# Peptides against a protein of PDB entry 1EMU: the designs that were tried, part 130

Target 1, 132 residues: chain A of PDB entry 1EMU
Amino acid sequence: PPYLKWAESLHSLLDDQDGISLFRTFLKQEGCADLLDFWFACTGFRKLEPCDSNEEKRLKLARAIYRKYILDNNGIVSRQTKPATKSFIKGCIMKQLIDPAMFDQAQTEIQATMEENTYPSFLKSDIYLEYT

## One batch from the design tools (peptide; made by RFdiffusion4, then SolubleMPNN)

Design b2_p29_5_s4 (from b2_p29_5, 13 letters changed)
Fold by OpenDDE base, seed 5:
Structure b2_p29_5_s4 (fold): chain B 132 residues (1-132), chain A 29 residues (1-29)
Amino acid sequence: as target 1 above (132 residues)
Amino acid sequence: SKAVEETSEEIIEKLLEEEEKEEEEEEEE
């Protein structure tokens, strides 16, 4: 069953809508749903291929991600990303150099945080155990 | 995956909506 695959890897968990829903619910209870939302935001942003028709949209989206998750010093995403990574992102926004990969390092760091902390905790949570 | 793609799109749409609201509020000030 799918829930067994979820215990094998975070990747398998996120490949399933039910897995995403349960994991996000758990994260909300822990006050760290922004970790997952940021991860999905980065994925969606990177998927948008640069072209003349979507330049404004990409810039707005980059600014939105930056303001919501990076600029907020009290936010969990900001606390779990390295200063150099946040500085790089700020630089991209200020210079309006919006490369599709500009959030890759931050996404990697947030993914590592989830892999090391929240994902293992989820597998021990009542939410997951009751589902199994 | 399909799940990742759909969830990512939903998150992006919400972020863009929030950004548009903030821009409108700033213009009114």
Scores: peptide ipSAE 0.687, ipTM 0.912, DockQ to the pose 0.877
Fold by OpenDDE base, seed 4:
Structure b2_p29_5_s4 (fold): chain B 132 residues (1-132), chain A 29 residues (1-29)
Amino acid sequence: as target 1 above (132 residues)
Amino acid sequence: SKAVEETSEEIIEKLLEEEEKEEEEEEEE
């Protein structure tokens, strides 16, 4: 069954809508759902092709991601990203240089956080264990 | 994956909606 694959890798978990839903529910209970939401936001942002028609949308989205997750010093994403990474993102926003890869380093750091902490905890959680 | 694509799209749309609401509220002030 799919839930067995979820225990093999975070990638397998995130490739399944049910897996995402359960994991997000767990993270929300732990007060760190922003980790996953930020990860998905970065993924979606990177896929937007830079062009004249997407320029405004990409800028707005970048600003939204920045304000919601990076600028908030009390947020879990901000706490789990390095100062240099946050400074780089801020610089991109201020200069309005919105490269598709501008959140890549932050996403990598957040993914590492999930891999090392929340994902293992999820596999030990009542949510996952009761589902199995 | 399809799940990643759909979830990413949902998150993006939500963020954009929130951004638009904030802009509208700021303009009304």
Scores: peptide ipSAE 0.687, ipTM 0.913, DockQ to the pose 0.863
Fold by OpenDDE base, seed 2:
Structure b2_p29_5_s4 (fold): chain B 132 residues (1-132), chain A 29 residues (1-29)
Amino acid sequence: as target 1 above (132 residues)
Amino acid sequence: SKAVEETSEEIIEKLLEEEEKEEEEEEEE
């Protein structure tokens, strides 16, 4: 069953809509839902190819991601990303140099946080155990 | 995966909607 694959890797968990839903519910209870939302935001942003028709959308989205997750010093994403990474993102926003990969390092750091902390905790949670 | 793609799109749409709402509020002030 799918829930067994979820225990094998975070990748497998996130490849399943039910897995995402349960994991997000767990994270929300822990006050850490922004970790997952940011991860998905970065993924979606990277998929937007630079072109004339997407320029405004990409810039707005980059700014939105920056303001919501990076600029908020009290936010969990900000606390779990390195200062140099946040500074780089800020620089991109200020210079309006919106490369599809501009959030890659931040996404990597947040993924590592989930891998090391929240994902293992999820596998021990009542939410997951009761589902199995 | 399809799940990742669909979820990513949903998150992006929400972010853009929030951004537009904030801009409208700033213009009204």
Scores: peptide ipSAE 0.687, ipTM 0.912, DockQ to the pose 0.864; fails the geometry check
Fold by OpenDDE base, seed 3:
Structure b2_p29_5_s4 (fold): chain B 132 residues (1-132), chain A 29 residues (1-29)
Amino acid sequence: as target 1 above (132 residues)
Amino acid sequence: SKAVEETSEEIIEKLLEEEEKEEEEEEEE
């Protein structure tokens, strides 16, 4: 069954809509749903190809991600990303150099946070265990 | 994956909507 694959890797969990839903519910209860939302935001942003028609949208989206997750000093994403990473992102926004990969390092750091903390906790949670 | 793609699109759309709302609020202040 799919829930067994979820225990094998975070990647397998996120490849399943049911897995995403349960994991997000768990993260909300733990007050850290922003970790997952930020991860998905970065993935979606990277998929937007740079072109004249997408320039405004990409800039707006980059600013939105930056303001919501990076500038929020009370946010878990800000607390789990390195100052140098946040500074780099700020620089990209200020210079309007919106490369598709500008959030890659931040996404990597947040993914590591989930892998080390919230993902293992999820597998031990009542939400996951009751689903199995 | 399809799940990742669909979820990513939903998150992006929500972020853009929230940004537009914040910009409108800043203009009213």
Scores: peptide ipSAE 0.687, ipTM 0.912, DockQ to the pose 0.885

Design b2_p29_6_s1 (from b2_p29_6, 10 letters changed)
Fold by OpenDDE base, seed 4:
Structure b2_p29_6_s1 (fold): chain B 132 residues (1-132), chain A 29 residues (1-29)
Amino acid sequence: as target 1 above (132 residues)
Amino acid sequence: EEEEKRRKEEEEEEEEEKLLEELIEEAEK
């Protein structure tokens, strides 16, 4: 069943709507829901093909992601990203150089945080275990 | 001028929040 694949990799969990739902519920209880939202925001952002018609939208999205997750010094995402990574993102926004991959390093760092902490804890949680 | 700036910032924040929600929702599909 799918829930067994969730235990094999975080990727499998995040590819499943039910998995995402359960994991988000767990993260909310832990005060870490922003990790998942940021991860998906980065994924969604990278998928947007740069073009004249969506240039303004992409810039707004980049700013939104930056302001919500990176600039929030009290936020979990900000605390789990390297200063150099945050500075790079800031630089891109200030220069309005919005490359689709500009959040890749930050996403990698947040993914590592989930892999090492919240994901293992989720697999031990009542939420997951009761689902199995 | 200050009131206009405040209004614009509020509108920008609301738009950014909406855009983020849509982006995340689409990414999860």
Scores: peptide ipSAE 0.648, ipTM 0.914, DockQ to the pose 0.900
Fold by OpenDDE base, seed 5:
Structure b2_p29_6_s1 (fold): chain B 132 residues (1-132), chain A 29 residues (1-29)
Amino acid sequence: as target 1 above (132 residues)
Amino acid sequence: EEEEKRRKEEEEEEEEEKLLEELIEEAEK
């Protein structure tokens, strides 16, 4: 069943709607839901192909991601990203140089945080174990 | 004028937040 694959990799968990739902519920209880939302925001942003017609939208999205997750010093995403990474993102926003990959390093760092902490804890949680 | 500027900035922030929510929802599909 799918829940067994979830225990094999975070990738498998995030490819399943039920897995995402359960993991989000767990993260909310831990006060870490922003990790997952930021990860998906970065994924969604990277998939947007830049063109003249969506340049303003992409800038707005980049700014939104920056303001909500990076700029918030009390936020978990901000605490789990390197200062140099945050500075790079800020620079892109200020220069309005919005490359699809501008959040890749931050996403990598947040993914590592999940892999090392919240994901293993999820697999030991009552939420996951009761589902299985 | 300053009050109008603040109002416009708040409106822009609300729009950005909505776009972000939609982006996340689409990325999870």
Scores: peptide ipSAE 0.648, ipTM 0.914, DockQ to the pose 0.962
Fold by OpenDDE base, seed 3:
Structure b2_p29_6_s1 (fold): chain B 132 residues (1-132), chain A 29 residues (1-29)
Amino acid sequence: as target 1 above (132 residues)
Amino acid sequence: EEEEKRRKEEEEEEEEEKLLEELIEEAEK
């Protein structure tokens, strides 16, 4: 069943709607839901093909992601991303150089955080175990 | 003027929240 795949890979968990839902619920209880939301935000952002018609939208989204997750020094995402990474993102926004991959390093760092901490904890949680 | 500034900031925040919500929702599909 799918829940067994979730235990084998975070990727498998994040590819499943039920898995995402349960994991988000768990993260909310832990005060870490922003990790998942940021991860998906980065994924969604990277998937937007840059063109003349969506340049403004992409810039707004980049700014939104930055302000919501990176600039918030009290946020979990900010605390789990390296200063150099955050500075790079800020630089891109200030220079209005909005490359689709501008959040890749930050996403990698947040993914590592989940892999190391919240994902393993989820697999030991009542939410996951009761689902199985 | 301060009230207008506050309103604009609130509107910007709401727009950002909406944009992010839509982006995340789409990415999860």
Scores: peptide ipSAE 0.648, ipTM 0.914, DockQ to the pose 0.837
Fold by OpenDDE base, seed 2:
Structure b2_p29_6_s1 (fold): chain B 132 residues (1-132), chain A 29 residues (1-29)
Amino acid sequence: as target 1 above (132 residues)
Amino acid sequence: EEEEKRRKEEEEEEEEEKLLEELIEEAEK
């Protein structure tokens, strides 16, 4: 069943709508749902094709991601990303140099945070165990 | 005008948040 695949890898969990839903519920209870939202924001952003018609929207999105997750010093994402990574993102925003991969390093760091902490805890949670 | 500037910035921020929510929703599909 799918729930067994979720225990094999975080990637499998995030590829399943039911898995995402349960994991988000768990993260909300832990006060760190922003980890998941940021991860998906980065994924979605990277998939956007750079073109003249998307330039304004891509800049707005990049700014939104930066302000909501990176600039917020009290946020879990900000606390789990390295200063050099945050500085790079800030530089891209200020220069309006919006490369599709500009959030890749930050996403990697947040993914590592989930892999080491929240994902293992989720697999031991009542939410997951009651689903199985 | 400072007041109008703040209003415009608030509207821009709301648009950005909406775009972000849509981006996340689409990425999860």
Scores: peptide ipSAE 0.649, ipTM 0.915, DockQ to the pose 0.959; fails the geometry check

Design b2_p29_6_s2 (from b2_p29_6, 13 letters changed)
Fold by OpenDDE base, seed 4:
Parts: sequence; C-alpha cells; structure tokens
Structure b2_p29_6_s2 (fold): chain B 132 residues (1-132), chain A 29 residues (1-29)
Amino acid sequence: as target 1 above (132 residues)
Amino acid sequence: MEEEEERRRREEEEEEDELLEELIEEAEK
C-alpha cells in the first residue's frame, strides 16, 4: 500500500495526495506547516519556464516566496535556512535576476530539516499510525 | 501620497500572495 512507501522515503510521501494531506495536518499541529508549503512553492517555481510572457509573474512569485518565508525572521523556514542562502535569494530579487533554480539551495536545506525531524516524527505520529 | 503608495503596495502584495497560493496548489498536483 502507498502508506508503506511513505515510510520508505519522504519523496514517496510528497508524491501522494493523501500523504501530503496527512503530513500537512501533522506539520500544522507542530507549527511547521510552512516547511511543506515552501518546499512545494520552490518546486512549482522551478517548473515555470522563463519567457517574456511570464517574467513579471515569476518576479512576483519570487517576491512572494521571499516575503512569506525568508524575510520573516520568526518563521520556521527562515530559521532553518542559512544566512548566505537567504542573502543570495534577496540579491536575486533586488537585481531582478530570477533564475528558476534560485530557490534550490533553500529548498534543499528545508528538505534536510524535514528529513531530520518532522518526517521521522510523522511516521511515529498517531495520524500516520491510525491511517495504516 | 504616502497613503496611496501604501495602498498600492498592499494591493501588489495581495496579488503576489494569491499567485503563491496558486503555485503551491498546482505543485502538489
């Protein structure tokens, strides 16, 4: 069953709608839901092909991601990303150099955070265990 | 002048936030 694959890898969990839903619920209880939202935001952003028609949209999205997750010093994402990574993102936005990969390092750091703590904790949670 | 600029900024940020929500939703599909 899919829930068994969820225990094998975070990737499998995040590739399943039910898995995402349960994991988000768990993260909300832990006050860490922004980790997941940011991760998906980065994924979605990277998938956008740069072109003349979406240049403004991509800039707006980059600004939104920055304001919502990076700039907020009290946010879990901000606390779990390195200063150099945050500075790089800020620089890209200020210079309006919006490369599809500009959030890759931040996403990697947030993914590592999930792998180290929230994902393992989720697999021990009642929400997951009751689902199985 | 300041009120108008602030209003415009808020409206822009609201649009950006909406785009972000859509981006996240689409990425999960």
Scores: peptide ipSAE 0.694, ipTM 0.927, DockQ to the pose 0.958
Fold by OpenDDE base, seed 5:
Structure b2_p29_6_s2 (fold): chain B 132 residues (1-132), chain A 29 residues (1-29)
Amino acid sequence: as target 1 above (132 residues)
Amino acid sequence: MEEEEERRRREEEEEEDELLEELIEEAEK
């Protein structure tokens, strides 16, 4: 069953709608749901193909991601990303150089945070265990 | 009264936030 695959990798968990839902619920209880939202935001952003017609939209999205997760010093994402990474993102936005991969390093750092902390804890949580 | 520039910035941020929510929802599909 899918829940067994979720225990094998974070990738499997994030590729399943039920898995995402349960994991988000868990993260909300832990006060760190922004980790997941940021991860998906980065994924979605990277998939957008740059062109003249969507440049404004991409800039707006980049600004939104920056404001919501990077700029907020009280946020879990900000606390779990390196200063150099945050500085790079700020620089891209200020220069309006919006490469599809501009959030990749930040996403990697947040993914590592989930892999090392929240994901293992989720697999030990009542939410997951009751589902199994 | 609210300054026009502040109003405009808030409107811009609201639009950006809506776009972001849509982006996240689409990415999870």
Scores: peptide ipSAE 0.695, ipTM 0.927, DockQ to the pose 0.938; fails the geometry check
Fold by OpenDDE base, seed 3:
Structure b2_p29_6_s2 (fold): chain B 132 residues (1-132), chain A 29 residues (1-29)
Amino acid sequence: as target 1 above (132 residues)
Amino acid sequence: MEEEEERRRREEEEEEDELLEELIEEAEK
């Protein structure tokens, strides 16, 4: 069953709608839901192919991601991303050089945070165990 | 003008937040 695959990898969990839902619920209880939202935001952003018609949209999205998760010094994402990574993102936005991969390093760092902390905790949580 | 600028900024941020919300929702599909 899918829940067994969720225990094998975070990737499997995040590829399943039910898995995402349960994991988000868990993260909300832990005050860490922004980790997941940021991760998906980065994924979605990278999928947007740059062109003249969506340049403004991509810039707005980049600003939104930066403002919501990176700039908030009290936020979990900000606390779990390196200063150099945050500075790089800021630089891209300030220069309006919006590469699809501009959030890759930050996403990697947040993914590592989930892998080391929240994901393992989720697998030991009542939410997951009651589902199984 | 200060208040107007603040209003404009809020509106821009709200639009950005909406775009972000949509982006996240689509990415999860």
Scores: peptide ipSAE 0.695, ipTM 0.928, DockQ to the pose 0.954
Fold by OpenDDE base, seed 2:
Structure b2_p29_6_s2 (fold): chain B 132 residues (1-132), chain A 29 residues (1-29)
Amino acid sequence: as target 1 above (132 residues)
Amino acid sequence: MEEEEERRRREEEEEEDELLEELIEEAEK
């Protein structure tokens, strides 16, 4: 069943609508929902193909991601990303150099955070266990 | 005016936030 695949890898969990829903519920209870939202934001952003018609939209999105998750020092994403990574993103925003991969390093660091803490805890949670 | 600029900035940020929410929703599909 799908829930067994979720226990095999975080990727499997994040590729399943039911898995995402349960994991988000768990993260909200832990005050860590921004980890998941940021991860998907980065994924969605990277998929946007740079073109003349998308340039303004991509800049707006990059600014939004930066403001909501990177700039907020009280946020979990900010606390779990390296200073050099945050500085790089800031530089891209300031220079308006909006490469599709500009959030890749930050996404990697947040994914590592989930792998080490929240994902294992989710698999031990009542939310997951009651679903199984 | 400074007050008008602040209002415009707020409106821009609201638009950016809406775009972000749509981006996240689409990425999960």
Scores: peptide ipSAE 0.696, ipTM 0.928, DockQ to the pose 0.958

Design b2_p29_6_s3 (from b2_p29_6, 8 letters changed)
Fold by OpenDDE base, seed 2:
Structure b2_p29_6_s3 (fold): chain B 132 residues (1-132), chain A 29 residues (1-29)
Amino acid sequence: as target 1 above (132 residues)
Amino acid sequence: MEEEKKEKEEKEEEEEEKLLEELIEEAMK
């Protein structure tokens, strides 16, 4: 069943809408839902191909991601991303050079954070265990 | 002019936040 696949890899969990829903609920209870939201923001952003019609939209999105998750020093995403990574993102925003992959390193670091702590904790949570 | 500028910036930030929410929701589908 799908819930067993969720325990085998975070990737499997994040490819399943039911898995995403349960995991997000768990993260909200832990006060760290921003980790997952940021991860999906990066994924969604990378999928937007640059073109004349969406250039302004992509810039606005990049700024929004930066301000909400990177710039907030008290935020969990900011605390779990390296200074060099955050500086790179800031540079892209300031220069208005918005490459689809500009958040890739940050996304990798946040994914590692989830893999190390919140994902394992989720598999031990009442939410997951009651679902199984 | 300064207040107008601030209001414009706030409106822009609200639009950016709305776009971000939509982006995340779409990515989770």
Scores: peptide ipSAE 0.653, ipTM 0.916, DockQ to the pose 0.933; fails the geometry check
Fold by OpenDDE base, seed 4:
Formats: structure tokens, C-alpha cells, sequence
Structure b2_p29_6_s3 (fold): chain B 132 residues (1-132), chain A 29 residues (1-29)
């Protein structure tokens, strides 16, 4: 069953609608749902192909991601991303150089955070174990 | 001018937040 694959890799968990739902619920209980939301924001952002018609939209999205997750010093995403990474993102926003991959490093760092902490905890959580 | 600027900034933030929510929702599908 799919839940066994979830235990094998975070990738498998995040590729499953039910897995995402359960994991997000768990993260909310732990006060760190922003980790997952940011991760998906980065994924969604990277999928947007740059073109003249969506340039303004992409800039707005980049600013939104930056302001909500990176600039908020009290946020868990900000605390789990390196200063150099945050500085790079800020630079992209200020220069309005909005490359689809501009959040890749930050996403990698947040993914590592989940891999080391919240993902293992989820696999030991009541919500996951009761689902299995 | 300050009131207009503040109003524009608030509207911009609301629009950005909406776009972000939609982006995340779509990415999770």
C-alpha cells in the first residue's frame, strides 16, 4: 500500500495526495506547516514558464514567497535557511531577476530540514501509525 | 499620498497572498 512507500522516502510521501494531507496535518500540530507550504510554493513557482504574459505574475509570486517565508525572521522557514540563501533571493527580488530556479537552494535547505526532523517524527506519529 | 500609498501596498499584499495560496494549492494537486 502507498503508506509503505511513504516510509521509504519523503519524495513518495509528497507525491501522494493522502500523504500530503496527513503530513500537513501533522506539521500543523507541530507548528511548522510553513515548511511544507514553502516547499510546494517553490515547486509550483519553478513550474511556471517565464514569458511576457506572466512576468508580472511571477514577480508578484516571488515577492509573496519572499515576504511570507524568507523575510519573516520569526518564521520557521527563515530560521532554517542560510543567510547567504536568503540574501540571494532578496537580490533577485530587488533586481527583478526572477529565474524559475531562484528558490531552489532554499527549497533544498527546507527539504533537508524536513528530512532530518519532521519527516522522521511523522513516521512515528499517531496520525501516521493509525492510518497504517 | 501616504494614505494612497498604504492602500496600494495593502492591496498588493492581498493580491500576492491570493496568488501564493493558489500556487501552493495547485502544486499540491
Amino acid sequence: as target 1 above (132 residues)
Amino acid sequence: MEEEKKEKEEKEEEEEEKLLEELIEEAMK
Scores: peptide ipSAE 0.651, ipTM 0.915, DockQ to the pose 0.936
Fold by OpenDDE base, seed 5:
Structure b2_p29_6_s3 (fold): chain B 132 residues (1-132), chain A 29 residues (1-29)
Amino acid sequence: as target 1 above (132 residues)
Amino acid sequence: MEEEKKEKEEKEEEEEEKLLEELIEEAMK
C-alpha cells in the first residue's frame, strides 16, 4: 500500500496527495507547515516557463516567496536556510533577475531539514500510525 | 498622496500573496 512507500522515502510521500495531506496536517500541529508550503512553492515556481508574457507574474511570485518565507526572520524557513542562500535570493529580487532555479538551493536546504527532523517524526506520529 | 502609495503597495502585496497561494495549491496536485 502507498503508506509503506511513504516510509521508504520523502519523495514518495510528497508524490501522493493523501500523503501530502497527512504530512501537512502533522506539520501544522508542529508549527512548521511553512517548510512544506515553501518546498512546493519552489517546485511550482521552477515549472513556470519564463517568457515575455509571464515575466510580471513570475516576478510577483518570486517577491511573494521571498517576503513570506525568506525575509521573515522569525519564520521556520528563514531559520533553516543559510545566510548566503537568503542573500542570493534577495539579490535576485533586487536585480529583478528571476531565473526559474533561483530557489533551488533554498529548497534543497529545506528538504534536508524535513529529511532530518519532521519527516522521521511524522513516521512516528499518531496521525501516520493510525492511518496504517 | 502617501496614503495612496501605501494603499497601492498593500494591494500589490495582497495580489502577490494570492498568486503564491494558487501556486502552492497547484503544485500539491
Scores: peptide ipSAE 0.651, ipTM 0.915, DockQ to the pose 0.963
Fold by OpenDDE base, seed 3:
Structure b2_p29_6_s3 (fold): chain B 132 residues (1-132), chain A 29 residues (1-29)
Amino acid sequence: as target 1 above (132 residues)
Amino acid sequence: MEEEKKEKEEKEEEEEEKLLEELIEEAMK
């Protein structure tokens, strides 16, 4: 069953709608749902193909991601991303150099954060265990 | 005017937030 695959890798969990739902619920309980939301924001952003027609939209999205997750010093994403990474993102925003991959490093760092704590904790959580 | 500037910035942030929410929702599908 899918829930067994969820325990094998975070990737498998995040590739399943039910897995995402349960994991996000868990993260909300832990006060760190922003980790997952940011991760998906980065994924979604990278999928946007740069073109003349969506340049403004992409910039707005980049700014939104930056302001919500990177700039917020009280946010868990900000606390779990390296200063150099945050500075790079800021630089991209300021220069309006909005490469689809501009959040990749930050996403990697947040993914590592989830791998280290929240994902393992989820697999030990009542919400997951009761689902199985 | 500062009030106008604030209003403009707030509207911009609201728009950006909506776009972000949509982005995340789409990415989770």
Scores: peptide ipSAE 0.652, ipTM 0.915, DockQ to the pose 0.970

Design b2_p29_6_s4 (from b2_p29_6, 12 letters changed)
Fold by OpenDDE base, seed 4:
Structure b2_p29_6_s4 (fold): chain B 132 residues (1-132), chain A 29 residues (1-29)
Amino acid sequence: as target 1 above (132 residues)
Amino acid sequence: DEEEEERRKKKEEEEEEKLLEELIEEAEK
């Protein structure tokens, strides 16, 4: 069953709608839901192919991601991303150089945070255990 | 006009927030 795969890798968990739902619920209880939302935001952003028709939209999205998660010093994402990474993102936005991969490093750092902390805790949570 | 500028910024932020929500939703599919 899928829930067994969730215990094998975070990737498997995040590739399953039920897994995402349960994990988000858990993260909300822990005050860390922004980790997951940011991760998916980065994924979604990277999937957008740059073109003349979506340049403005991509810039708006980049700004939105930056303002909501990176610039918020009290946010969990900001606390779990390196200053150099945040500065790089800021630079991209200020220069309006919006490469699809501009959030990759930040996403990697947030993924590592989940792998090391929230994901293991989720597998020990009542939410997951009762589902199994 | 400062009031007009403030309203414009607020609308832009709301639009960006909506776009972000849509982006996340699509990424999870």
Scores: peptide ipSAE 0.644, ipTM 0.911, DockQ to the pose 0.963
Fold by OpenDDE base, seed 3:
Structure b2_p29_6_s4 (fold): chain B 132 residues (1-132), chain A 29 residues (1-29)
Amino acid sequence: as target 1 above (132 residues)
Amino acid sequence: DEEEEERRKKKEEEEEEKLLEELIEEAEK
């Protein structure tokens, strides 16, 4: 069943709508929902193909992601990303150089955070265990 | 105008929130 695959990899969990839902619920209880939201935001952002018609939208989204998750010094994402990474993102926005991959390093760092902490904890949580 | 500034800020925040929600929702599909 799918829940067994979720225990094999975070990727499998994040590829399943039910898995995402349960994991988000868990993260909310832990005050760490922004980790998941940021991760998906980065994924979604990278999928946007740059073109003349969506340049403004991409810039606005980049700014939104930055302000919501990176600039918030009290946020879990900000606390789990390296200063150099945050500075790079800021630089991209200030220079209006909005490459699809501009959040890749930050996403990697947040993914590592989930892999090391919240994901393992989720697999031990009542939410997951009761689902199984 | 302080009230106008507050409204502008609120509108900006709401727009950002909406954009992010849409982006995340699409990414999860």
Scores: peptide ipSAE 0.645, ipTM 0.910, DockQ to the pose 0.792
Fold by OpenDDE base, seed 2:
Structure b2_p29_6_s4 (fold): chain B 132 residues (1-132), chain A 29 residues (1-29)
Amino acid sequence: as target 1 above (132 residues)
Amino acid sequence: DEEEEERRKKKEEEEEEKLLEELIEEAEK
């Protein structure tokens, strides 16, 4: 069953709509749902093809991601990303150099945070165990 | 006008937030 695959890989969990829903619920209870939202924001952003018609939209999205998750010093994402990573993103925003991969390092760091902390805790949570 | 500029800025931020929500939703599909 799918829930067994979720226990084998975070990637499997994030590829399943039911898995995402349960994991988000868990993260929200832990006050760190932004980790998941940021991860998906980065994924979605990277998939946007740079073109003349998307230039304004991509810039707006990059700014939104930066302001909501990176610039917020009280946020879980900001606390779990390295200063150099945040500085790089800021530089891209200020220079309006919006490369699809500009959030890759930050996404990697947040994914590591989930792998080391929230994901293992989720597998031990009542939310997951009651689903199984 | 400073007040007008602030309103414009707020509107822009709201639009950006909406785009972000849509981006996340689409990425989860």
Scores: peptide ipSAE 0.645, ipTM 0.911, DockQ to the pose 0.962; fails the geometry check
Fold by OpenDDE base, seed 5:
Structure b2_p29_6_s4 (fold): chain B 132 residues (1-132), chain A 29 residues (1-29)
Amino acid sequence: as target 1 above (132 residues)
Amino acid sequence: DEEEEERRKKKEEEEEEKLLEELIEEAEK
């Protein structure tokens, strides 16, 4: 069953709609749901093909991601990203250099945070164990 | 007008928030 694959890798968990739902519920209880939302925001952003017609939209999205997750010093994402990474993102926003990969380093750092902390805790949670 | 500028910025922020929500929803599919 899919839940067994979820225990094998975070990747498998995030590829399953039910897995995402349960994991998000768990993260909300832990006060760190922004980790998952930011991760998907970065994924979605990277998939957008840059062109003349969506330049304004991409800039707005980049600003939104920056303001919600990076700029908030009290936020979990901000606390789990390196100052140099946040500075780089700020620079991209200010210069309006919106490369599809501009959030890759931040996403990597947040993914590592999940791998080391919240993901293992999820597999030990009542939410996951009761589902199995 | 400072008040008009604040209203404009608030509206822009709300639009960006909606775009972000849509982005996340699409990425999870």
Scores: peptide ipSAE 0.644, ipTM 0.910, DockQ to the pose 0.961

